# Ledger of designs, part 141: peptides against a protein of PDB entry 4QMF

Target 1, 175 residues: chain A of PDB entry 4QMF
Amino acid sequence: ESSFMTLFPKYRESYLKTIWNDVTRALDKHNIACVLDLVEGSMTVKTTRKTYDPAIILKARDLIKLLARSVPFPQAVKILQDDMACDVIKIGNFVTNKERFVKRRQRLVGPNGNTLKALELLTKCYILVQGNTVSAMGPFKGLKEVRRVVEDCMKNIHPIYHIKELMIKRELAKR

## One batch from the design tools (peptide; made by RFdiffusion4, then SolubleMPNN)

Design b2_p26_6_s1 (from b2_p26_6, 8 letters changed)
Fold by OpenDDE base, seed 1:
Structure b2_p26_6_s1 (fold): chain B 175 residues (1-175), chain A 26 residues (1-26)
Amino acid sequence: as target 1 above (175 residues)
Amino acid sequence: SAEEEENEKLLEEAIKELEKELEEEE
């Protein structure tokens, strides 16, 4: 009845082939069908007559979207949990200069990944910076903050300012 | 908790490194 498809880049093909049985097994628990099309380079999820919760198809859609954006399966599959949300933030259009884009994207990761780790801890999110997107998984409140930090970073606001703000808020919440 | 203390330490270290990076970029 309901179907969603996402395209994936060619470099993800080998990985997706290796984990597709696991994807199928995870979705079978919810009576969601799935198809990997290697010719088109697409993943499809579909409801079946046995699908109990019609809303689970939206989570299945998000699963294949995350997988297409290089999120590993053990993390991506957590999207099927009721308390887990995700966001895929497009960062490629904030700046036209390639060097400036790379520099600002690198600021999201920071030295030894410390910026990313700090953001993950403060927002209680998983965050993956890959290509022209940032994928995040976690609570809605955390996801909103991640999007703000990511977009502001691409607008030349260094993540450290948001990190400091989040730390202050965290300290205030402990009182 | 031990986990909270570890997280706080990680955050402090991360901020310190980020501050150094900002100073180097300026």
Scores: peptide ipSAE 0.118, ipTM 0.736, DockQ to the pose 0.748
Fold by OpenDDE base, seed 2:
Structure b2_p26_6_s1 (fold): chain B 175 residues (1-175), chain A 26 residues (1-26)
Amino acid sequence: as target 1 above (175 residues)
Amino acid sequence: SAEEEENEKLLEEAIKELEKELEEEE
């Protein structure tokens, strides 16, 4: 039997309580057990004797990881699909200065969220910037690109440069 | 497709806006 646990911040508790029945139902389809521990502030997923696909537990692990990082359930649950991957990119350790951190993180979002939207479109990923992490869901290739852009942004490379690069690549791929 | 074309336009517009913002930030 395999088990994975993820801690979640206190501010996420209320939401997780509201959607936990949906989480349970989604995982039950795969015979994965789950537990929400409000005292510890954790989510746990477990295989059962009825779990058919042993790989699904890894997706369940990813599900609770995404939920812990404020990804909404309707989006996060898509991770259970075979063709869907995810990444949780830690961004909080690139810059020690809080103001600089906030500034660079804001660059990922951009004016009216346009930077983020552009990046999502170009990579075919869902992207959520939250706190000290960026959560992304999509194809592996897209996720790799997202990680590069996100990390480089925190290293003071403006996302626009990567967006331009991705656009050029996209145009070349059409030919 | 029409959707792709719309997305491309949106991207182009977004880039222009972002370039402007970059110039203002520098």
Scores: peptide ipSAE 0.113, ipTM 0.735, DockQ to the pose 0.689
Fold by OpenDDE base, seed 4:
Structure b2_p26_6_s1 (fold): chain B 175 residues (1-175), chain A 26 residues (1-26)
Amino acid sequence: as target 1 above (175 residues)
Amino acid sequence: SAEEEENEKLLEEAIKELEKELEEEE
């Protein structure tokens, strides 16, 4: 039997407690067991003897990973769908200077969230910028594009450059 | 579809605003 565990930050505890029954119900449909450990601050998912699809445990792993990184349950649970993939991009180690880190992270969101919205629409992904990570959900191709834009942003390449490039590519694809 | 049209409009507006912001900073 396969098992995966993820730690979550203390500030996420209250929310996770609130939605844990919904997590349990969603995973029960696939005969995946789950445990919320408030002492350790961890979530665990496990296959059971009744688990039919062995691959679903990997999606369950991704679910708890997304939840640990502040993705809301109604969005995170979509990872259990066959056509949905995700990525958790660590951004905290690209820049040592905290002020520079915050500025570059803010560029991913942009004025009035327009940068993030444009990127989501162009890649057909959900994107959440939180703390030292960016969580994304969507098609594999879109996720690859998101990772490139996010990492480049942390390397001081402004997201607008990639947005313009993606717009051109989209227009060419319509022809 | 209506959703596609809405998304296209939102994208165009977002890009227009971003371009405006960049022009104002330059």
Scores: peptide ipSAE 0.121, ipTM 0.736, DockQ to the pose 0.491
Fold by OpenDDE base, seed 5:
Structure b2_p26_6_s1 (fold): chain B 175 residues (1-175), chain A 26 residues (1-26)
Amino acid sequence: as target 1 above (175 residues)
Amino acid sequence: SAEEEENEKLLEEAIKELEKELEEEE
């Protein structure tokens, strides 16, 4: 039997409580058990004797990881689909200066979220910038592109450069 | 498709706005 646990920040507690029955129902379809520990501030997923697909526990692990990083349940639960992958990109260690960190993180979102929306459309990914992480969900190829743009942004390469490049590549792929 | 054309327009508009912001930050 396999189990995975993730911690979540206190500010997610109320939300997680409200959706936990939905999490339980979604995982029950795959015979995966789950536990929300409000004292520790953790979520746990476990295989059971009735778990048929051994790989589903890894997707369940990813589900609770995404939920801990503020991804809404209706989006996060899509990770249980076979064609859906995810990535949680740690961005907090690229820059030691807090102001510089905040500025570069804001560049990922851009004015009115336009940078983020453009990146989502070009990569066919869902992207959430929250705290010290960027969570992404989508096809593996798109996730690789997202990680590159995110990491380069934290290294002071503006996302617009990559967005322009991705647009050119997209147009070339249509020909 | 109509959706693709709409997305392309949205992307072009987003890029123009981003370019404007870059010029303001430099």
Scores: peptide ipSAE 0.110, ipTM 0.732, DockQ to the pose 0.682

Design b2_p26_6_s2 (from b2_p26_6, 7 letters changed)
Fold by OpenDDE base, seed 1:
Structure b2_p26_6_s2 (fold): chain B 175 residues (1-175), chain A 26 residues (1-26)
Amino acid sequence: as target 1 above (175 residues)
Amino acid sequence: SAMEKEEEELLKKALEELEKELKEEE
């Protein structure tokens, strides 16, 4: 019926092997089949004859996408919940200079991870900065804010300005 | 609530650290 596949980097193979039984178990609850192909370096999810909700395959697709981008399974599996959405933001193409890229990416994390933690709190999202992508999970409104902050950061707008704005909005919402 | 106060304190600390970092980059 419906099938989706995603490739994963070689360095992720060992982890995916260790958690694949958990992936299988989680997807079995929804009658979604899954395959880990270590030769190709891919994950596949498929509907079955017993799949009740046709929309769950899209969440399964998102699950393997998140796993491929280094999101840990206990967090990634939450995507199967109805109220949970995700976004994978590509950040690798905003700047060509490697040093500038690293500096701007590091600003998303900040000292002791405090910038990232602040963004997570303000947006009610989980956020993982890894390689050339930022993975986020949470409500749609929060995800939109995360994408804006992340992209602007890569465009040399420091996250602090967005954090200040979000803090003000949060305070106003309490009134 | 206590949880809200803890979050607010965390945000204030984060903002302070970010302001320091930004100032150092200038």
Scores: peptide ipSAE 0.241, ipTM 0.819, DockQ to the pose 0.744
Fold by OpenDDE base, seed 2:
Structure b2_p26_6_s2 (fold): chain B 175 residues (1-175), chain A 26 residues (1-26)
Amino acid sequence: as target 1 above (175 residues)
Amino acid sequence: SAMEKEEEELLKKALEELEKELKEEE
């Protein structure tokens, strides 16, 4: 039997309570058990004797990880699909200065969210910037690109340069 | 396709806006 646990911040508790029945139902389809512990502030997923696909527990692990990082359930639950991968990129340790951190994080989003939207389109990923993490869901290739852009942004490389690069690559791929 | 063209146009516009923002930030 395999088990994974993820802690979640207090501010996420209310939402998680509201969607937990949906989480349970989604995981029940795969015979994965789950527990929401409001005292500890944790989510746990477990295989059962009825779990057929042993790999699904890893996806369940990813599901609760995404939920802990404020990804909405309707999006997060897509991780259970075979072709869907995810990444949670820690961005809080690149810059010690809070103001600089906020500035660089804001660059990922950009004016009216255009930077983020462009990046999502180019990588075919869902991307959520929240707190000290960036959560992404999509194909592995896209996720790799997202991580590169995100980390470089925190290293003071503006996302626009990567967006330009990705646009060029996209055009070349069409030919 | 029409969808692809629309997406490309959106990306182009976004790029222009981002370039403008970058210049203003520098």
Scores: peptide ipSAE 0.234, ipTM 0.814, DockQ to the pose 0.695; fails the geometry check
Fold by OpenDDE base, seed 4:
Structure b2_p26_6_s2 (fold): chain B 175 residues (1-175), chain A 26 residues (1-26)
Amino acid sequence: as target 1 above (175 residues)
Amino acid sequence: SAMEKEEEELLKKALEELEKELKEEE
């Protein structure tokens, strides 16, 4: 039997407690067991003797990973769908200066969240910027693009350049 | 900064164009 565990930050505990019954119900449909450990601050998913699809445990792993990184349950649970992939991009180690890190992270969101919205639209992904990670959900191709934009942003390449490129590619695809 | 303001203006224009295109596709 396979199992996966992820740690979550303390500030996430209250929310996770609130939605854990919903997590359990969603995973029960696939005969995946789950445990919320409030002492350790961890979530665990496990296959059972009744688990039919061995691949679903990997999706369950991704579910708890997304939840640990502040993705809301109604969005995170979509990872259990066959056509949905995800990525958790660590951004905290690109810049040592905290102020520079905050500024570059803010560029991913942009004024009124417009940069993030534009990127979501162009990549067909859901994107959440939180703490030292960016969580994304969507098609594999879109996720690859998101990772490139996010990492380049942390390397001081403004997302607007990628957005423009993606817009051009979109226009070319219409022809 | 002046550079940041310029980038924001460029982004705004790009987004406005994108929104227009999306509306036309609907």
Scores: peptide ipSAE 0.127, ipTM 0.700, DockQ to the pose 0.045
Fold by OpenDDE base, seed 5:
Structure b2_p26_6_s2 (fold): chain B 175 residues (1-175), chain A 26 residues (1-26)
Amino acid sequence: as target 1 above (175 residues)
Amino acid sequence: SAMEKEEEELLKKALEELEKELKEEE
C-alpha cells in the first residue's frame, strides 16, 4: 500500500473543508482513501485493497499538492484524467530581494492578467501564480514551455520574448 | 474558426499591453 501527504497553509483550511466531500467522492471512484487533518494542516491519500490502477495514487498525490497550492477543486480534480499532467514550479529561490521577486512575479501575470492568459492559450495550460509557486496543468509539451517562461522571467527575461516566440511557432504550425 | 479568431485578437491585445508595460519599465 502507498500513501502520500502534503501540508497546506492555514488560509486554505476553510476552502478545503468546504470541498473535502467532493474530493472524497472523486477519489472513491478510484478506491483511493483520503484524510483531511485540520490539526496538522495536512491532506493524505492512500491506496486500498480495492485500488485497481496502481498509478492513480500518483495522480491523487498531485491532486492534494495542487489543492495545497490554491488550485480550485474543479480544476485540480482534472489531474485524475489520464491525459492531464501538472507541474508546481518553485519561484521563491531565484531572487533574494523581495521587491525584485514581487516585480518579476507580477510580470508573469501582467496587466489585467493578460500576460498569463496569453501564456495559457499558447501552451494550452491552466496556470496559477500563487505565493512562491506557479502551478500549471495541461499537456506535457505545454508544461515544459510554461516552466521555461516562468523560470526565465524570474531570471529577468521578460515573458514578452517567449510569448512572441510562441505566437510565431503557433502560426508556423498552422501552415 | 470564430474561437481561433477571438484567441488571436486576445493575443494581439496582450502583446500590445506587454510592449507598453515593457517601455514603461525601461
Scores: peptide ipSAE 0.235, ipTM 0.816, DockQ to the pose 0.783

Design b2_p26_6_s3 (from b2_p26_6 with E2A E3K E12K L15I E20K Q21E)
Fold by OpenDDE base, seed 4:
Structure b2_p26_6_s3 (fold): chain B 175 residues (1-175), chain A 26 residues (1-26)
Amino acid sequence: as target 1 above (175 residues)
Amino acid sequence: SAKEEEEEELLKKAIEELEKELEEEE
């Protein structure tokens, strides 16, 4: 039997408590057991004797990882679908200066969220910028593109340059 | 498709806004 555990920040506790029954129900369909530990501040998923697909535990692992990083349940639960992948990109270590970090992180979102929206459309991914991580969900190819844009943004390459590149590629693919 | 056209227009507008902001910051 396989198990995975993830810690979550205290500010996420109230939300996780609210949706945990839904998490349990979603995982029960796959015979995956789950536990919310409010004392430790952790979520655990575990295979059972009734788990048919051993690979589903990895998706369950990803589910709790996404939930810990503030992805809402209706979006995070989509990770259990066969065609859905995810990535959690750590952005907190690229810049030591807090103000510079905040500025570069804000560039990922952009004015009125337009940068993020454009990136989501072009990569066919869901993207959430929160704290020291960017969570993304979508096709593997799209996730690779998201990671590149996010990391480059933290390295002071403005997302607009990648967005333009992706738009050109999109236009070429239509021909 | 209508959806594709709408997405294209949204992308164009987003780029225009971002380019304008970059020009204003420079």
Scores: peptide ipSAE 0.195, ipTM 0.792, DockQ to the pose 0.660
Fold by OpenDDE base, seed 2:
Structure b2_p26_6_s3 (fold): chain B 175 residues (1-175), chain A 26 residues (1-26)
Amino acid sequence: as target 1 above (175 residues)
Amino acid sequence: SAKEEEEEELLKKAIEELEKELEEEE
């Protein structure tokens, strides 16, 4: 039997408490057990004797990982679907200067969130920028593109250049 | 499709806004 645990920040506790019954129900359908430990500040998922699909535990692992990074449950739970993948991109280590970090992170979002929305549309991914991580959900190809854009942004390559590139590729694919 | 065209227009507008923002930042 397999088990995975993730820690979550204190500010996430209240929300996780409110949705944990929903998490439990979603995982019960797959015979995956789960535990919310408020003392440790952790979430755990475990296979059971009734778990049929051994791969579902990995999706459950991803679910709690996403939840820990502020992805809302209605979105995060989609990771249990076969066609959904996710990525949690650490962005906090690219820049040491806090102001520069904040500026580059803000570029991922852009004015009125338009940069992020454009990137989501082009990659067919859900993307959440939170703290020192960017969480993404979608097809593997899209996730690869998201990671590239996000990391390059933190390396001072403005997302607009990648967005233009993705638009060109999209147009070419239609022909 | 109409949906694709709408998305394309949205993307074009977004790019224009982003280009403007980039010019202002530089």
Scores: peptide ipSAE 0.196, ipTM 0.795, DockQ to the pose 0.690
Fold by OpenDDE base, seed 1:
Structure b2_p26_6_s3 (fold): chain B 175 residues (1-175), chain A 26 residues (1-26)
Amino acid sequence: as target 1 above (175 residues)
Amino acid sequence: SAKEEEEEELLKKAIEELEKELEEEE
């Protein structure tokens, strides 16, 4: 039996309760068991004797990880698809100054979220900036690009320069 | 700042172009 557990912050409890039946149903299709522990504030996924694909437990692990990081269920559940990967990028440790951290994190999002939108389009990823993490979902190549841009942003390299570079690369690939 | 404005304009144009391309590919 393979089992994975993740903790979630208290502010996610209400939401997780509302969608947990949907989580259960989605995982049941793959014969993965799941448990929501409201006392501990944890989610657990487990293989069963009926689990056909042993690798699906890793996707289930990623599902609960994404949910814990505020990714909404309709998006997070896509991780169960074969062609979908994810990354949870820790951004809270790049700078010690809170104001600098907030400023750089906001730069990643940009005006009206347009910077993030452009990055999502260029990388074909979903990206959520929340707290001390950036959650991304998409193809592995796109995820690698997202991580680079996110980390560089926290290192004071503005995302627009990467976006421009990615646009050029995209245009060259079409020719 | 002027730099921020330039970046914003570039971003807006980039998004507009990308959205159009995506619509054409669909």
Scores: peptide ipSAE 0.108, ipTM 0.697, DockQ to the pose 0.044
Fold by OpenDDE base, seed 5:
Structure b2_p26_6_s3 (fold): chain B 175 residues (1-175), chain A 26 residues (1-26)
Amino acid sequence: as target 1 above (175 residues)
Amino acid sequence: SAKEEEEEELLKKAIEELEKELEEEE
């Protein structure tokens, strides 16, 4: 039997309590047990004797990881689908200066979130910028592109250069 | 398609805004 646990920040507690019955129901379909520990501030997923697919526990692990990083349940639960992958990109360690960090993180979002929306469209990914992480969900190819853009942005390469490149590639792929 | 046109418009707008931001930061 396998189990995975993830911690979540206090500000996420209220939301997680609200959706936990939905999490339980979604995982029950796969005979995965789950526990929300409000004292420790943790989520746990476990295989049971009735778990049929041994790989589903890894997706359950990813589900609670995404939920801990503020991904909403209706989006996060899609990770249980076979064709859906995710990545949690740590961005907090690229820059030590807080102001520089915030500025570069904001570049990923852009005005009215349009930069992020463009990146989501071009990579066919869902992308959430929250705190010291960027969470992404989508195809592996798209996730690889997202990670490159995100990390390069934190290294002071403006997302515009990658977006232009991805647009050109998209047009070429339509031909 | 209408969806493709909407996506293209969104991308163009995003680039224009990004270019403006880049100019302001330089």
Scores: peptide ipSAE 0.203, ipTM 0.800, DockQ to the pose 0.820

Design b2_p26_6_s4 (from b2_p26_6, 10 letters changed)
Fold by OpenDDE base, seed 5:
Structure b2_p26_6_s4 (fold): chain B 175 residues (1-175), chain A 26 residues (1-26)
Amino acid sequence: as target 1 above (175 residues)
Amino acid sequence: SEEEEKNEKLLEEAIKQLEEELEKEK
């Protein structure tokens, strides 16, 4: 039997309480047990004797990880699909200066969220920028591209340059 | 497709706006 636990910040408690029955139902289909501990501020998933696919526990682990990082349930639950992958990119360690960090993180979102939307469309990923992490869901190739753009942004390479590059690559791939 | 055309227009508009913002930031 396998078990995974993820801590969540206090500000997520109310939301997680409201959707936990839906989480339970989604995981029950795979005979994965789950526990929401409001005292500790944790989510736990575990296999049971009735779990048919042992590998699904890893997806359940990813589900609670995504939920802890503010991904909404209707999006996060898609991780249980076979063709869906995810990545949680830590961005807090690239820059020590708080102001510089905030500025570079904001570049990932851009004006009216246009930078983020462009990246989502080009990579076919869902992307959420929250706190010290960027959560992404989608095809593996797209996730690799997202990570590159995100990390380079934190290294002071503006996302617009990567967006232009991805646009060119997209056009070339259609030929 | 219609969806592809819509996305292309969205991307073009987004790029234009991002370029303008980049010039303001520098």
Scores: peptide ipSAE 0.140, ipTM 0.762, DockQ to the pose 0.684
Fold by OpenDDE base, seed 2:
Structure b2_p26_6_s4 (fold): chain B 175 residues (1-175), chain A 26 residues (1-26)
Amino acid sequence: as target 1 above (175 residues)
Amino acid sequence: SEEEEKNEKLLEEAIKQLEEELEKEK
């Protein structure tokens, strides 16, 4: 039997408590057991003897990973779908200067969230910028594009350049 | 589709806004 654990920050505790029954129900459908440990600040998922699809545990792992990174449950639970993949992109280590970090992270969001929305539309992904990570959910190809844009942004390549490139590619694909 | 056209407009506006921001940062 397989198990995976993810730690979550204290500020996430209240929310996780409120949705944990929903998590349990969602995972029960796949006969995956789960535990919320408020003392340790961890979530655990485990296969059971009744788990039919052993691969679902990996999706359950991803679910708790996403939840730990502030992805809302209604979105995060979609990871259990076969056609859905995810990525958690660490952005906190690209720059040491806090102000520079904040500035570059803000570029990912853009004015009124327009940059992020554009990127979501172009990649067909859900994207959440939170703290030192960017969480993304969607098709694998889209996720690769998101990661590239996000990491390059933290490397001081403005997302607009990638967005323009993606738009061009999209137009070419329509032909 | 109508939804695609809407998204295209949103993208165009987003790009416009981003370009404006780039100019402000220069």
Scores: peptide ipSAE 0.144, ipTM 0.762, DockQ to the pose 0.753; fails the geometry check
Fold by OpenDDE base, seed 1:
Structure b2_p26_6_s4 (fold): chain B 175 residues (1-175), chain A 26 residues (1-26)
Amino acid sequence: as target 1 above (175 residues)
Amino acid sequence: SEEEEKNEKLLEEAIKQLEEELEKEK
């Protein structure tokens, strides 16, 4: 039997408690067991004797990882779909200066969230910027693009340049 | 589709706004 555990920050505890029955129900459909440990501050998923698809445990692992990083359950649970992948991009170590970090992170969101929305549309991904991570969900190709844009942004390359590039590529693909 | 057209328009507007913001940051 396979098992995966992830820790979650204390500020997520109340939310996770409220949605845990929904998590359990979603995983039960795949015969994956799950445990929320409030003392340790952890989530665990594990296969059972009734687990038919061995690959689903990896998706369950990703589910709890996404939940730990503040992705809402209605979005995170989509990871259980076959065509959905995810990535959790650590952005906290690219810049040592906190002010510079905040500024560059804000560029990923942009005015009125327009940068993020543009990236989501172009990559066909869901993207959440939270704390020291960016969580993304979508097709593998899109995720690769998201990671590039996010990391480059933290390296002081403004997302607009990548957005323009992605627009051009999109137009070319329509031909 | 209508949704695609709406998204395209939204994207164009977003790009325009982002370009303006880029100029402000320089």
Scores: peptide ipSAE 0.141, ipTM 0.762, DockQ to the pose 0.733
Fold by OpenDDE base, seed 4:
Structure b2_p26_6_s4 (fold): chain B 175 residues (1-175), chain A 26 residues (1-26)
Amino acid sequence: as target 1 above (175 residues)
Amino acid sequence: SEEEEKNEKLLEEAIKQLEEELEKEK
């Protein structure tokens, strides 16, 4: 039997408590057991004797990982779909200066969220910028593009340049 | 589809605004 555990920050506790019954119900459909430990501040998923698809435990692992990083349940639960992948991109270690970090992270969102919206549309991904991570969900190809843009942004390459590139590629693909 | 058309319009507007902001920052 396989099990995975993810720690979550204290500020997520209230929300996770609220939605945990929904998490349990979603995982029960796949015969995956789950535990919310409020003392340790952890979520655990585990295969059972009734788990039919051994690969589903990896999706369950991803589910709790996404939930720990502030992805709301209605979005995070989509990870259980076969065609859905995810990525949690650590951005906190690219820049040592806090002000520079905040500035570059804000560029991912952009004015009125336009940068993020454009990136989501072009990559066909859901993207959440929170704390020291960027969580993304979508097709594998799109996720690769998101990671590139996010990491480059933290390396001081403005996302607009990648957005323009993706637009050109999109137009070429339509022809 | 209507959704695709809406997304296209949103994308075009987002890009336009980003380009304008980028120009202002230079």
Scores: peptide ipSAE 0.143, ipTM 0.759, DockQ to the pose 0.590

